# Designs tried in a protein design run: peptides against a protein of PDB entry 8YVU. Part 36

Target 1, 39 residues: chain A of PDB entry 8YVU
Amino acid sequence: PQLCYILDAILFLYGIVLTLLYCRLKIQVRKAAITSYEK
Target 2, 160 residues: chain B of PDB entry 8YVU
Amino acid sequence: TWLTVLKKEQEFLGVTQILTAMICLCFGTVVCSVLDISHIEGDIFSSFKAGYPFWGAIFFSISGMLSIISERRNATYLVRGSLGANTASSIAGGTGITILIINLKKSLAYIHIHSCQKFFETKCFMASFSTEIVVMMLFLTILGLGSAVSLTICGAGEEL

## One batch from the design tools (peptide; made by RFdiffusion4, then SolubleMPNN)

Design b1_p11_3_s3 (from b1_p11_3, 5 letters changed)
Fold by OpenDDE base, seed 3:
Structure b1_p11_3_s3 (fold): chain B 39 residues (1-39), chain C 160 residues (1-160), chain D 39 residues (1-39), chain A 11 residues (1-11)
Amino acid sequence: as target 1 above (39 residues)
Amino acid sequence: as target 2 above (160 residues)
Amino acid sequence: as target 1 above (39 residues)
Amino acid sequence: TEEERLLSLLL
């Protein structure tokens, strides 16, 4: 049971990190789209 | 193209494969050092008895190293070698997953048959521990297989 | 302990889906950057 | 450099 909770913690942390990276990347795509529209 | 993305991530995939292999090797070493698998009744540790953490780790490590070397040197002779190694690692990973699934089923069946409500029994504790370790190794093996397959596709695309 | 393994499976699936979405978004950012460079 | 551009895309 302790190992299962450790795995949960690792996977949860991984999910949070990926979500943050995804949000950052989404913001970059939006900025690039705005810049392309202004040109 | 999807192939271009895989080429750019090839080194990352190789590193991931090596890390997965090292983690599997560490788990194998820890289990072998703490538990005498030969004295454990049943097939609860069948994956360990088969030596999967060791030979699987070796295959994934070699495949990952060859992939990194092939990318860095950009030599045609290394590309073919890397493709062969990644293909072998993919087959090994698939076999490993099969062994781990069988082990997991046996461990779960053991827990069910013995009605392991009382964690106080050494046998139930060992079966639960085995199940947890096998699940972790299964996830790592899936990650390793994914990287090996990706590298194989990348290498095949370079030969075409 | 059973709930822990279920959580592991959900988190693992979430990680895979996020990884795929991240890869797709990364491709979009690259395409946007190329298009911006050609202008 | 191409590496700096790649890093800027990753960050």
Scores: peptide ipSAE 0.289, ipTM 0.764, DockQ to the pose 0.043
Fold by OpenDDE base, seed 1:
Structure b1_p11_3_s3 (fold): chain B 39 residues (1-39), chain C 160 residues (1-160), chain D 39 residues (1-39), chain A 11 residues (1-11)
Amino acid sequence: as target 1 above (39 residues)
Amino acid sequence: as target 2 above (160 residues)
Amino acid sequence: as target 1 above (39 residues)
Amino acid sequence: TEEERLLSLLL
């Protein structure tokens, strides 16, 4: 059971980090699309 | 800018907030229906006794709905309303986290004091179950707070 | 203990889905960058 | 729709 809670914490942190990275990458894609539209 | 990103994800954040609220409400109703928390001795279910799953879910639901409506209608009065609701939801989320942490500490202390090596004992089982539910509620509350804070920052950025 | 494992399963699934979406988005960014370089 | 475009960008 203790191992399960440790795993929860790791997976939760991983989920947060991935969400932030996904948001950043999505912004980059949008910026690239805008730059392509302005050309 | 980060504000532009948050604005574009406002609907997503609102949906996430509503979903979090609904999950919290479901957990609250299930626990209250299955367990007579009022008859449980001790503070292992203090968060439920405080009614947090219910009022917290209501606040998050209202905040999420207002955020979605504000984004869809793009009206200044709705932006202000959403900002107020998100601020209230952020405060509620912070309070909820505090209550849940206190409940978690009490539950863990109970398990430690009673040396719950025998998980089949009713009290130890209830304390373990409480700990699990509180941890789940804590994760959901953190997600809800993150959404509400993000929406608050977005709304504040639109007012500037 | 069972709820902990359920949470682990949900977080694990979420992590996998986000990883796949992140990879797809990263590939799209790379393709957009290559297309922009060829123009 | 803008939602479909958003989904298409997400997928």
Scores: peptide ipSAE 0.344, ipTM 0.780, DockQ to the pose 0.049
Fold by OpenDDE base, seed 2:
Structure b1_p11_3_s3 (fold): chain B 39 residues (1-39), chain C 160 residues (1-160), chain D 39 residues (1-39), chain A 11 residues (1-11)
Amino acid sequence: as target 1 above (39 residues)
Amino acid sequence: as target 2 above (160 residues)
Amino acid sequence: as target 1 above (39 residues)
Amino acid sequence: TEEERLLSLLL
């Protein structure tokens, strides 16, 4: 049970980090698309 | 397009594979050091008795290292060697998943048969611990297999 | 304790899906950057 | 460096 909670914590942290990175990347894609459209 | 992406991520996949292998090796060594698996009666630790954490870790480590070296040196012989190692690692990963699933089934069956309501019973604790470790190893093996397959596809695309 | 294992499975699946989506998005960013450089 | 460029692309 303790190992399960540790794994949950790691996976949860990983999920949060990936979500943040995904959001940042999505914003970058949008910015790149806008810059390409102005050019 | 997909091949070019995999090529750019080849180093990352190789590093991930090595890391996965190291974690598997660490789990194997810790379990072997803390638990005398040879004295534990039953098939709860069948995956460990089969030595999967060790040989699997070796295969994944070699595959990852060869992939990184192949990417850096861009030599034809290294590419072929990496492809071979990644293929072997993919097979090893598939075998490992099978062994881990069998072990998981045995561990779950043991817990069910002994009606492990009392967590503090040594046998039930060991079975539960084994189940947790096997699940972790299964996840790591799936990640390793995914990396090895990706590297294999990348290497095959470079030879065509 | 059973809920912990279910949570682990869900978090693991979520992590895989996010990783795939992140990879796809990263490819899109790279394609957009290349297209912006050719113009 | 190429590594810094890669890191800047990751960040």
Scores: peptide ipSAE 0.318, ipTM 0.771, DockQ to the pose 0.045
Fold by OpenDDE base, seed 4:
Structure b1_p11_3_s3 (fold): chain B 39 residues (1-39), chain C 160 residues (1-160), chain D 39 residues (1-39), chain A 11 residues (1-11)
Amino acid sequence: as target 1 above (39 residues)
Amino acid sequence: as target 2 above (160 residues)
Amino acid sequence: as target 1 above (39 residues)
Amino acid sequence: TEEERLLSLLL
C-alpha cells in the first residue's frame, strides 16, 4: 500500500509537469499561427 | 540547427534509456536480494523468474550507450549500429511488456482467487507487492520502449 | 488499496495520452517554425 | 539568440 501511494505521487507529478509543458507548447503554436496570419 | 536539435534529443533519449535500464536493474536486484523468488510458490514473480530486469536492462543500456556514442562521434557506421541496437531494444522492450502483462494478470488472478482483502497474509502481501513492482517495471519499460522507438525513427531518418 | 491501483491506472493512461499529445504538438510547432522561416 | 529560441521550442 505504501508503494502504491509513492507511485501515485510520482505519476501525479509527471502528469502535472507534462500538462504545464503541453500548455506552453499550445501557447507557442498559437503565437506562431498568429504571426503567420499577420504576414 | 534542426540536426543539432535532433542530436540533443537523441542524447536525451539515450540517457533516458540508460537511466530506465539502471532503474530496472536496481529493482531487479532489490527484489532478488529481499525476496528469495526461487522459494516463492506460484507465478507471482514470473517476470523476475524470467530474468527480464536483467536482460532487458542490458539491451536498453547497450542501445542508450550506442545512441550517445553515435551522436557524439557523428560517424555513419555508429548511426547504423545505433539503429540496430535501438531496433533490438524495441523488440526486447515489447517482449518485456508482454512478460510483465502476463505477470500482472497472474498476480491479479491470485489476489482475486484468494480474496486478498486482508493484506496481512504473507501470500497476499507478496502478490500485492509483486503487482506494485510489476506496474512500476511496466511503466519504466514503456518509457524505455518509447525512447528506443524514437531513436530508431531518428536513426532511420538520418540513413535516408 | 484497490482505489490506489485504479488511480495508478488512470494516472498512467493520462500520462501516455499527454505524452502523445505533447509529441504531436511539438511536431506542429516545428512545422510552423519551418514555414515561418521559409517566408 | 538562436540557442534560446531553440530552447524555447524544446521547452
Scores: peptide ipSAE 0.308, ipTM 0.776, DockQ to the pose 0.049

Design b1_p11_3_s4 (from b1_p11_3, 5 letters changed)
Fold by OpenDDE base, seed 3:
Structure b1_p11_3_s4 (fold): chain B 39 residues (1-39), chain C 160 residues (1-160), chain D 39 residues (1-39), chain A 11 residues (1-11)
Amino acid sequence: as target 1 above (39 residues)
Amino acid sequence: as target 2 above (160 residues)
Amino acid sequence: as target 1 above (39 residues)
Amino acid sequence: TEEEELLELLL
């Protein structure tokens, strides 16, 4: 049971990191789209 | 192209494969140090008895190292060697997954048959522990196989 | 303990989906960067 | 360095 909770913690942390990276990348795409529209 | 993306991530995939192999090896060594698998009755640790954590880790490590070296040196002979190693590692990973699934089924069947509501029985504890380790090893093996297959596709795309 | 394994499966699936979405988004950012350079 | 560029691209 303890090992399962450790795996959950690792997967949860991985999910959070990926979500943050995805949000950052999405913001970059939006900024690039805005810059292309102003040109 | 999808191949161009994979080529750019080839080093990352190789590193991931090596890390996965190292983790598998660590789990194998820990289990072998804590438990005398030879004295454990039953097939609960069949994957460990087969030495999968050891040979699987070796294959994945070699494949990952060859992939990294091939990418860094950009030599045609190394590309072919890496492709061969990754193909072998992919086959080994598939075999490992099969062994782990069989072990998992046996462990789950053991828990069901013995009605392991009382965790105080040493046999039930060992079966549960085995199940947890096998699940972890299965996840790691899937990750390793994914990296090996990705590297194989990259190598095949460079030869075409 | 069974709930822990279910959580592991959900988190693992979430991680895979996020990884695929991240890869797609990364490709989009690269395409946008190439398009901005050709202009 | 290429590693720093990769890290900047990832971050």
Scores: peptide ipSAE 0.320, ipTM 0.771, DockQ to the pose 0.048
Fold by OpenDDE base, seed 1:
Structure b1_p11_3_s4 (fold): chain B 39 residues (1-39), chain C 160 residues (1-160), chain D 39 residues (1-39), chain A 11 residues (1-11)
Amino acid sequence: as target 1 above (39 residues)
Amino acid sequence: as target 2 above (160 residues)
Amino acid sequence: as target 1 above (39 residues)
Amino acid sequence: TEEEELLELLL
């Protein structure tokens, strides 16, 4: 059971990091789209 | 195209594969260091007895390294070598998943048959521990297989 | 302990889905960047 | 470093 909780913690951390990266990338896409509309 | 996407992430996939391999190797090493699997009765550690964490980790590590090298050097001979290694790693991953599923079934069956209500019994504890480790290894193997297959598809797309 | 394994499976699936979405988003960023250079 | 390059590839 303790190992399972450790894995949960790792996967949870990974999910958080990926979510943050995804959000950053989504913001970049939006910025790029806005820049393309302003030309 | 999906191939172009995968090609751009090939290095990342290779690194992920290496990392997965290293984690699998670490788990294998830890389990072998803590537990004398050879003296454990039953098939609850069948995947470990087969040495899967070790050879699987080696295959995934080699595949990942070759993939990274192939991408960095952009040489045709390295692409073919990487494709071969990734294919081999994909096969190894599939085999590993099969072994792990069988082990998981055996471990779960053991827990059920012995009515492991008392988790403090050594055998029940070992079976539960085995189940936990096997599940972790299964996830890692699926990740490794996913990366290896992705790299294989990328390599195959470069040869077409 | 069973809940932990279920959580692991959910988090693992979430990680895979996020990875795929991240890859797709990265492609979109690249396409947007290319389109901005062609203008 | 290879780790930095990987991080840069990820970011």
Scores: peptide ipSAE 0.402, ipTM 0.800, DockQ to the pose 0.053
Fold by OpenDDE base, seed 2:
Order: sequence, then structure tokens, then C-alpha cells
Structure b1_p11_3_s4 (fold): chain B 39 residues (1-39), chain C 160 residues (1-160), chain D 39 residues (1-39), chain A 11 residues (1-11)
Amino acid sequence: as target 1 above (39 residues)
Amino acid sequence: as target 2 above (160 residues)
Amino acid sequence: as target 1 above (39 residues)
Amino acid sequence: TEEEELLELLL
């Protein structure tokens, strides 16, 4: 049971980090698209 | 387009494969060091008795290393070697999943038969611990197999 | 304890899906950057 | 460094 909770914590942290990175990338794609349309 | 995507992620997949292999090896080593599996009666640790964490880790490590080297040097012989290693790793991963599923079923059956309500009993604790480790190893093996298959498809696409 | 394992499975699946989406998004960013340099 | 390349690959 303790190992399960440790795994949950690691997976949860990984999920949060990936979500933040995904959001940052999505913003970058939008910025790149806007810059491409202004040129 | 999918092949181009896989080619760009080849190094990442290789690193992921090596990391997965190292984690599997670490788990195998820790379990073997902490638990005398040879003295544990039953098939709770059948995956460990089969040596999967060790040989699987070796296959995945070799496959990942060859994939990274192949991508960096872009030599035809290395590409073929990486393809062969990734194919072998994919087969090893599939076999590993099968072994782990069998072990998981045995461990769960053991817990059910012995009505392990008291986690403080040594046998029930060991069965529960084995189940947890096997589940973790199963997830890592699925991740490793996914990376190996992706690298195999990428390598096959480069040979065509 | 059974709920912990179910949570692990859900978090693991979520992690895989996010990883795939992240890879796709990263490729889109790279393509957008290349297109911006060719103009 | 290889670590920086890996970080650039991840970021």
C-alpha cells in the first residue's frame, strides 16, 4: 500500500509537469502562428 | 508524416527506453537484495525467478543505446543494428508482459485464497509487495515496448 | 488500497495520452518555426 | 554538453 501511494505521487507529479509543458507549447504554437500571419 | 514524427522523436524514445531499462534493473536488483526469492515458497515472484528484470533491462538498454548511436552517426550498418535490437526488444517486451500478467494473476490468487485481511502476516505482506512491484514493472514494460515498437517502425521506414 | 491501484491505472493512462499530445504539439511548433524561416 | 542537449530535447 505504501508503494502504491508513492507511485501515485510520482505519476501525479509527472502529469502536472506534462500538463504545464503542454500548455506552454500550446501558447508557443499560437504565438508562432500569429507571427507567421503578420509576415 | 507519421514516420517523420517518429524520426524526430527517435532520440527521445531511445533515452526513454534506456531509462525504463535502468529502472527495471534497479527494481530487480533491489528485490533480489532485500528478498531471498529462492527461499520464498510459491510463484509470487515468478517473473523475478524467470530473470525478466535482468534480461529485459539488458535488451532494452542495448536497443536504446543502439538507437541513439544510430541516430547520431547515421551509418547504414548502425541503422540495421538498431532495427535488429529494437525488434528483439519488442519481442522481449511482449514476453515480459506475458510473464508479468501471469505473475500478477498468481499473486492476486494467493491474496484471495489466504484471505489476507491482516497485512501484518509475512506471507500476505510478501504477496502484496510482489503485486505492487509486478504492477510497476508491468507499466514500465508497456512503456518500454511502446518505445521499442516506435523505434522499430522508424528504423523500418528508413530502410525502405 | 484497491482504489490506489485504480488511481495508478488512470494516472498512467493520462500520462501516456499527455506524452503523445506533447510530442504532436512539439512537432507542430517545429513546423511552424520552419515555415516562418522560409518566408 | 550532452546534458544540455537532453534538456533542450525535453524542453
Scores: peptide ipSAE 0.377, ipTM 0.790, DockQ to the pose 0.052
Fold by OpenDDE base, seed 4:
Structure b1_p11_3_s4 (fold): chain B 39 residues (1-39), chain C 160 residues (1-160), chain D 39 residues (1-39), chain A 11 residues (1-11)
Amino acid sequence: as target 1 above (39 residues)
Amino acid sequence: as target 2 above (160 residues)
Amino acid sequence: as target 1 above (39 residues)
Amino acid sequence: TEEEELLELLL
């Protein structure tokens, strides 16, 4: 049972980090699309 | 620039693969040292009995090392060697996932059959522990397979 | 205890999906950068 | 630097 909670914590942290990275990358794609539209 | 980025990604993936392999070996050794798997009745530790943490970790370690060496030396023969090793590691990872899924099913079936609502029974505790370890090993194996497949795709792209 | 394993499965699936989406988005950013450079 | 651009791409 303790190992399960440790795994949950690791997976949760991983999910948060990936979500932040995904959001940053999504913002970069949007910025690139806007720059391409202005040219 | 793109090739250098891909190379840095390959090194990172190779390191991740080696790290995953080392973690798998550590789990295998810890389980073998703490639990006498040979005396445990049933197929709860079938993945460990099959030796997957050991041979799988070896394949992933070799694949990761070859990938790192290939990236560092920029030699065509090393790229081919890395591609071959990553392909072999991908196959090994797929086999490992299959073994772990079978083990997980057996462990879950054991828990269901013995109505392991009371975790204080030694057999139920062992089945629960096995399930937890197998799940962790499954996650690590999937990560290792993902890295090996990514390295295989990158290596195939360099040969074309 | 069963809830912990269910949570592990959900978090793991979420991690896989996010990883795939991140990879796709990264490829899109790369394609956008190449298109911007040709221009 | 190219490394900073790569880090910005990764991050």
Scores: peptide ipSAE 0.312, ipTM 0.781, DockQ to the pose 0.051

Design b1_p11_4_s1 (from b1_p11_4, 10 letters changed)
Fold by OpenDDE base, seed 4:
Structure b1_p11_4_s1 (fold): chain B 39 residues (1-39), chain C 160 residues (1-160), chain D 39 residues (1-39), chain A 11 residues (1-11)
Amino acid sequence: as target 1 above (39 residues)
Amino acid sequence: as target 2 above (160 residues)
Amino acid sequence: as target 1 above (39 residues)
Amino acid sequence: NLLLLELISSL
């Protein structure tokens, strides 16, 4: 059971990191789309 | 096309495959250092007895390295080598999943047969620990297989 | 312990979905960059 | 390629 909780912690951390990276990438896509529209 | 996307992500997939392989090697080393698998009764560690964490990790590492090198050098001979390695890694991953599922079933059956209410009993603790490790290895193997299959599709698309 | 394994499965599925979404978003960023370079 | 390198470095 303790190892299961350790795995949960690792997977949870991975999920948070991926979510942050996804948000940053989404902001970059939006900035690129705005720049393309102004040209 | 999906092929063009996968080709652009070959290095990422290769790195993911190497990382998965390294984690599998770490788990294999830790389990072998903490537990004498040869003295454990039953098939609770059948995947470890088969050496899967070691040979599987080697195949994934080779496949990942070849994929990275192939993408960086953009040479036709490296593409063929990477395709071969990725195909071998995909087969190894599929075999690994099968072994891990069998191990998981045996470990769960052991827990049920011995009515492991006392988790602190050495045999029940070992069976539970094995189950947890096998589940982690199963997840890593699925990730490795996904990367290897993706790289195989990319390599096949470059030969067409 | 059973609840922990269920949580592991959910977190693992979430990680796979996020990875796929991240890949799709990365492709969109690259397509936007190519389109901006051709203009 | 730079973004991929940053991602690889972050891993």
Scores: peptide ipSAE 0.507, ipTM 0.805, DockQ to the pose 0.046
Fold by OpenDDE base, seed 1:
Structure b1_p11_4_s1 (fold): chain B 39 residues (1-39), chain C 160 residues (1-160), chain D 39 residues (1-39), chain A 11 residues (1-11)
Amino acid sequence: as target 1 above (39 residues)
Amino acid sequence: as target 2 above (160 residues)
Amino acid sequence: as target 1 above (39 residues)
Amino acid sequence: NLLLLELISSL
């Protein structure tokens, strides 16, 4: 049972980190698209 | 800018906030319907006794709804209203986190003191159940607070 | 204990979905960067 | 984000 709660915490942290990375990556895609259009 | 990104995600953040609020209400109503918290000895359900799932959910729901309406109508008065509601929701979320942490500490202390090796003892089962529910509510509250703060920052950026 | 396992399953599924999306987005960024370099 | 997913799927 204690292992389950630890796993929940790890998975939750992983989800937050992935969400932040996903947002950053989405911003990079948008910037790359804009630079490609100006060009 | 990061503000532009938050502005584009404002509706999503509002929906997330409403959803979080609804889940908190559901948990609150289920716990209140299944358990008579008033007859439970100790402060195992202190967060529920404080009514946090109810008033917190109301604040988050109002904040989320106002944020969505503000984004859709793009009216200055709604933007200010949403900013105020999100600020209030952020404060409520912070208070909720504090209450939940206190409840969690009490529940964990109870489990430790009573050496709950016998899971089938009613008191140990209730303490474990309380701990699980409080942890879930804590995660939901953190998510709600994150959305409310993000919406507050977005709204503040629009007023500047 | 059962709620913990349910939460683990949901968080695990969410993590998998986010990982797949992140990978797809990363591939898109790479493709956009390559197209920007060839112009 | 399902909306984000839908947007990415539409690109």
Scores: peptide ipSAE 0.475, ipTM 0.792, DockQ to the pose 0.044
Fold by OpenDDE base, seed 3:
Structure b1_p11_4_s1 (fold): chain B 39 residues (1-39), chain C 160 residues (1-160), chain D 39 residues (1-39), chain A 11 residues (1-11)
Amino acid sequence: as target 1 above (39 residues)
Amino acid sequence: as target 2 above (160 residues)
Amino acid sequence: as target 1 above (39 residues)
Amino acid sequence: NLLLLELISSL
């Protein structure tokens, strides 16, 4: 049971970090699309 | 730039908020159906006794629905209404987190006092079960609060 | 303890889906960068 | 909207 809660905490942190990285990457894709449209 | 990103994700945030609310409501109804909380000794289910799974889910559901409607209709009055609802749901979520933390502390204290080495004792089992449910509800409430706050920031940014 | 394992399964699935989406977005950013360099 | 649909479909 203690290992399960530790795993939950790690997976939760991983989910938050991935969400932030996904948002940053999505912004980069949008910026690249805008730059490509202006050329 | 950040406000523009949040504006584009408003529908997703609203859907996430509604989903979180529905899951919380489901957990609340299941616990109330399986356990007679009124007959359980102690404050192990204090969050359930306070009715948080029910009223919290209602607030989050209303906030999410209003946010989706506001985005789809793009009307100024709906934007203001959504902002108000999201602010109210954010306050409700913060209160819910506080109640859940208090419940978690009481449940952990109960487990410590009774030296629950024998997991099969009815009281220890109930305290452990309560702790697990409270942790799950806490995670869901944090997700709901995050969506509500994000929607509130979006709505405030549209009024500026 | 069983509920903890259910939560772990949900968080694990969420992490996998986010990782796949992140990989897809990363590939899109790379393709956009290559297309912008060839222009 | 397509990205949102893909995200919702992935969910």
Scores: peptide ipSAE 0.495, ipTM 0.796, DockQ to the pose 0.047
Fold by OpenDDE base, seed 2:
Structure b1_p11_4_s1 (fold): chain B 39 residues (1-39), chain C 160 residues (1-160), chain D 39 residues (1-39), chain A 11 residues (1-11)
Amino acid sequence: as target 1 above (39 residues)
Amino acid sequence: as target 2 above (160 residues)
Amino acid sequence: as target 1 above (39 residues)
Amino acid sequence: NLLLLELISSL
C-alpha cells in the first residue's frame, strides 16, 4: 500500500507537469494564430 | 507528416527510454538486494527470476543511446544500428509484458488461495509487495515499448 | 489498498490522454508556424 | 539533469 501511494504521487506530479506544459503550448498556438492573422 | 514529428521527437523518446531502463534497473537491484528471491517459495517473483529487470533495462538503455547517437551524428550505419536496437527492444518489451502478466496472474492466484486477510503474514505481505512491483514494472515496460516502437517507425521512415 | 490501485489506473489513463493531446497540440503549433512563414 | 534540462528547454 505504501508503494501504491508513492506511485500515485509520481503520477499525480507527472499529470500536473503535463497539464502546465499543455496550457503553455495552447497559449503558444493562440499567439501563433494571432500573428498569422495579422500578416 | 507523422514521421517528421517522430523524427523531431527521437531524442526525447531516446531519453525517455533510457530513463525507463534506469528505473527498471533500480527496481530490479533494490528487490534483489532486499529480498532473497531464490529462497522465496512459489513463482511470485517469476519475472525477477527470469532476470527481466536486468536484460530489459540493458536492451532499452542500448536502444535509447543508439537512437540519440544516430540522431546527433546522422550517419547511415548508425541509423541502421539504431533501427536494429529499437526492433530488439520492441521484441524484448513485448516478451517482458508477457512475463509480467504471467507473474501478476500467479501472484493474484496466490493471494486468492491463501485468503490473505491478514496483511501481516509474511507470505501474504510478500505476495502483495510482488504484485505492486510487478504492476509498476508493467507500466514502465508499456512506456518503454511505446518509445521503442515509435523510434522503430522513425528509423524505418528514414530508410525509405 | 484497492482504492489506491483504482487511482493508479485513473492517473495512468489521464497521463496517456494528456500525452496524446500534447503531441496533437505540438503538431498544430508547428503547422501554424509553417503557415505563418509561407506568408 | 543537464540532458533533462536541455530536453525541457527544447520542448
Scores: peptide ipSAE 0.482, ipTM 0.796, DockQ to the pose 0.053

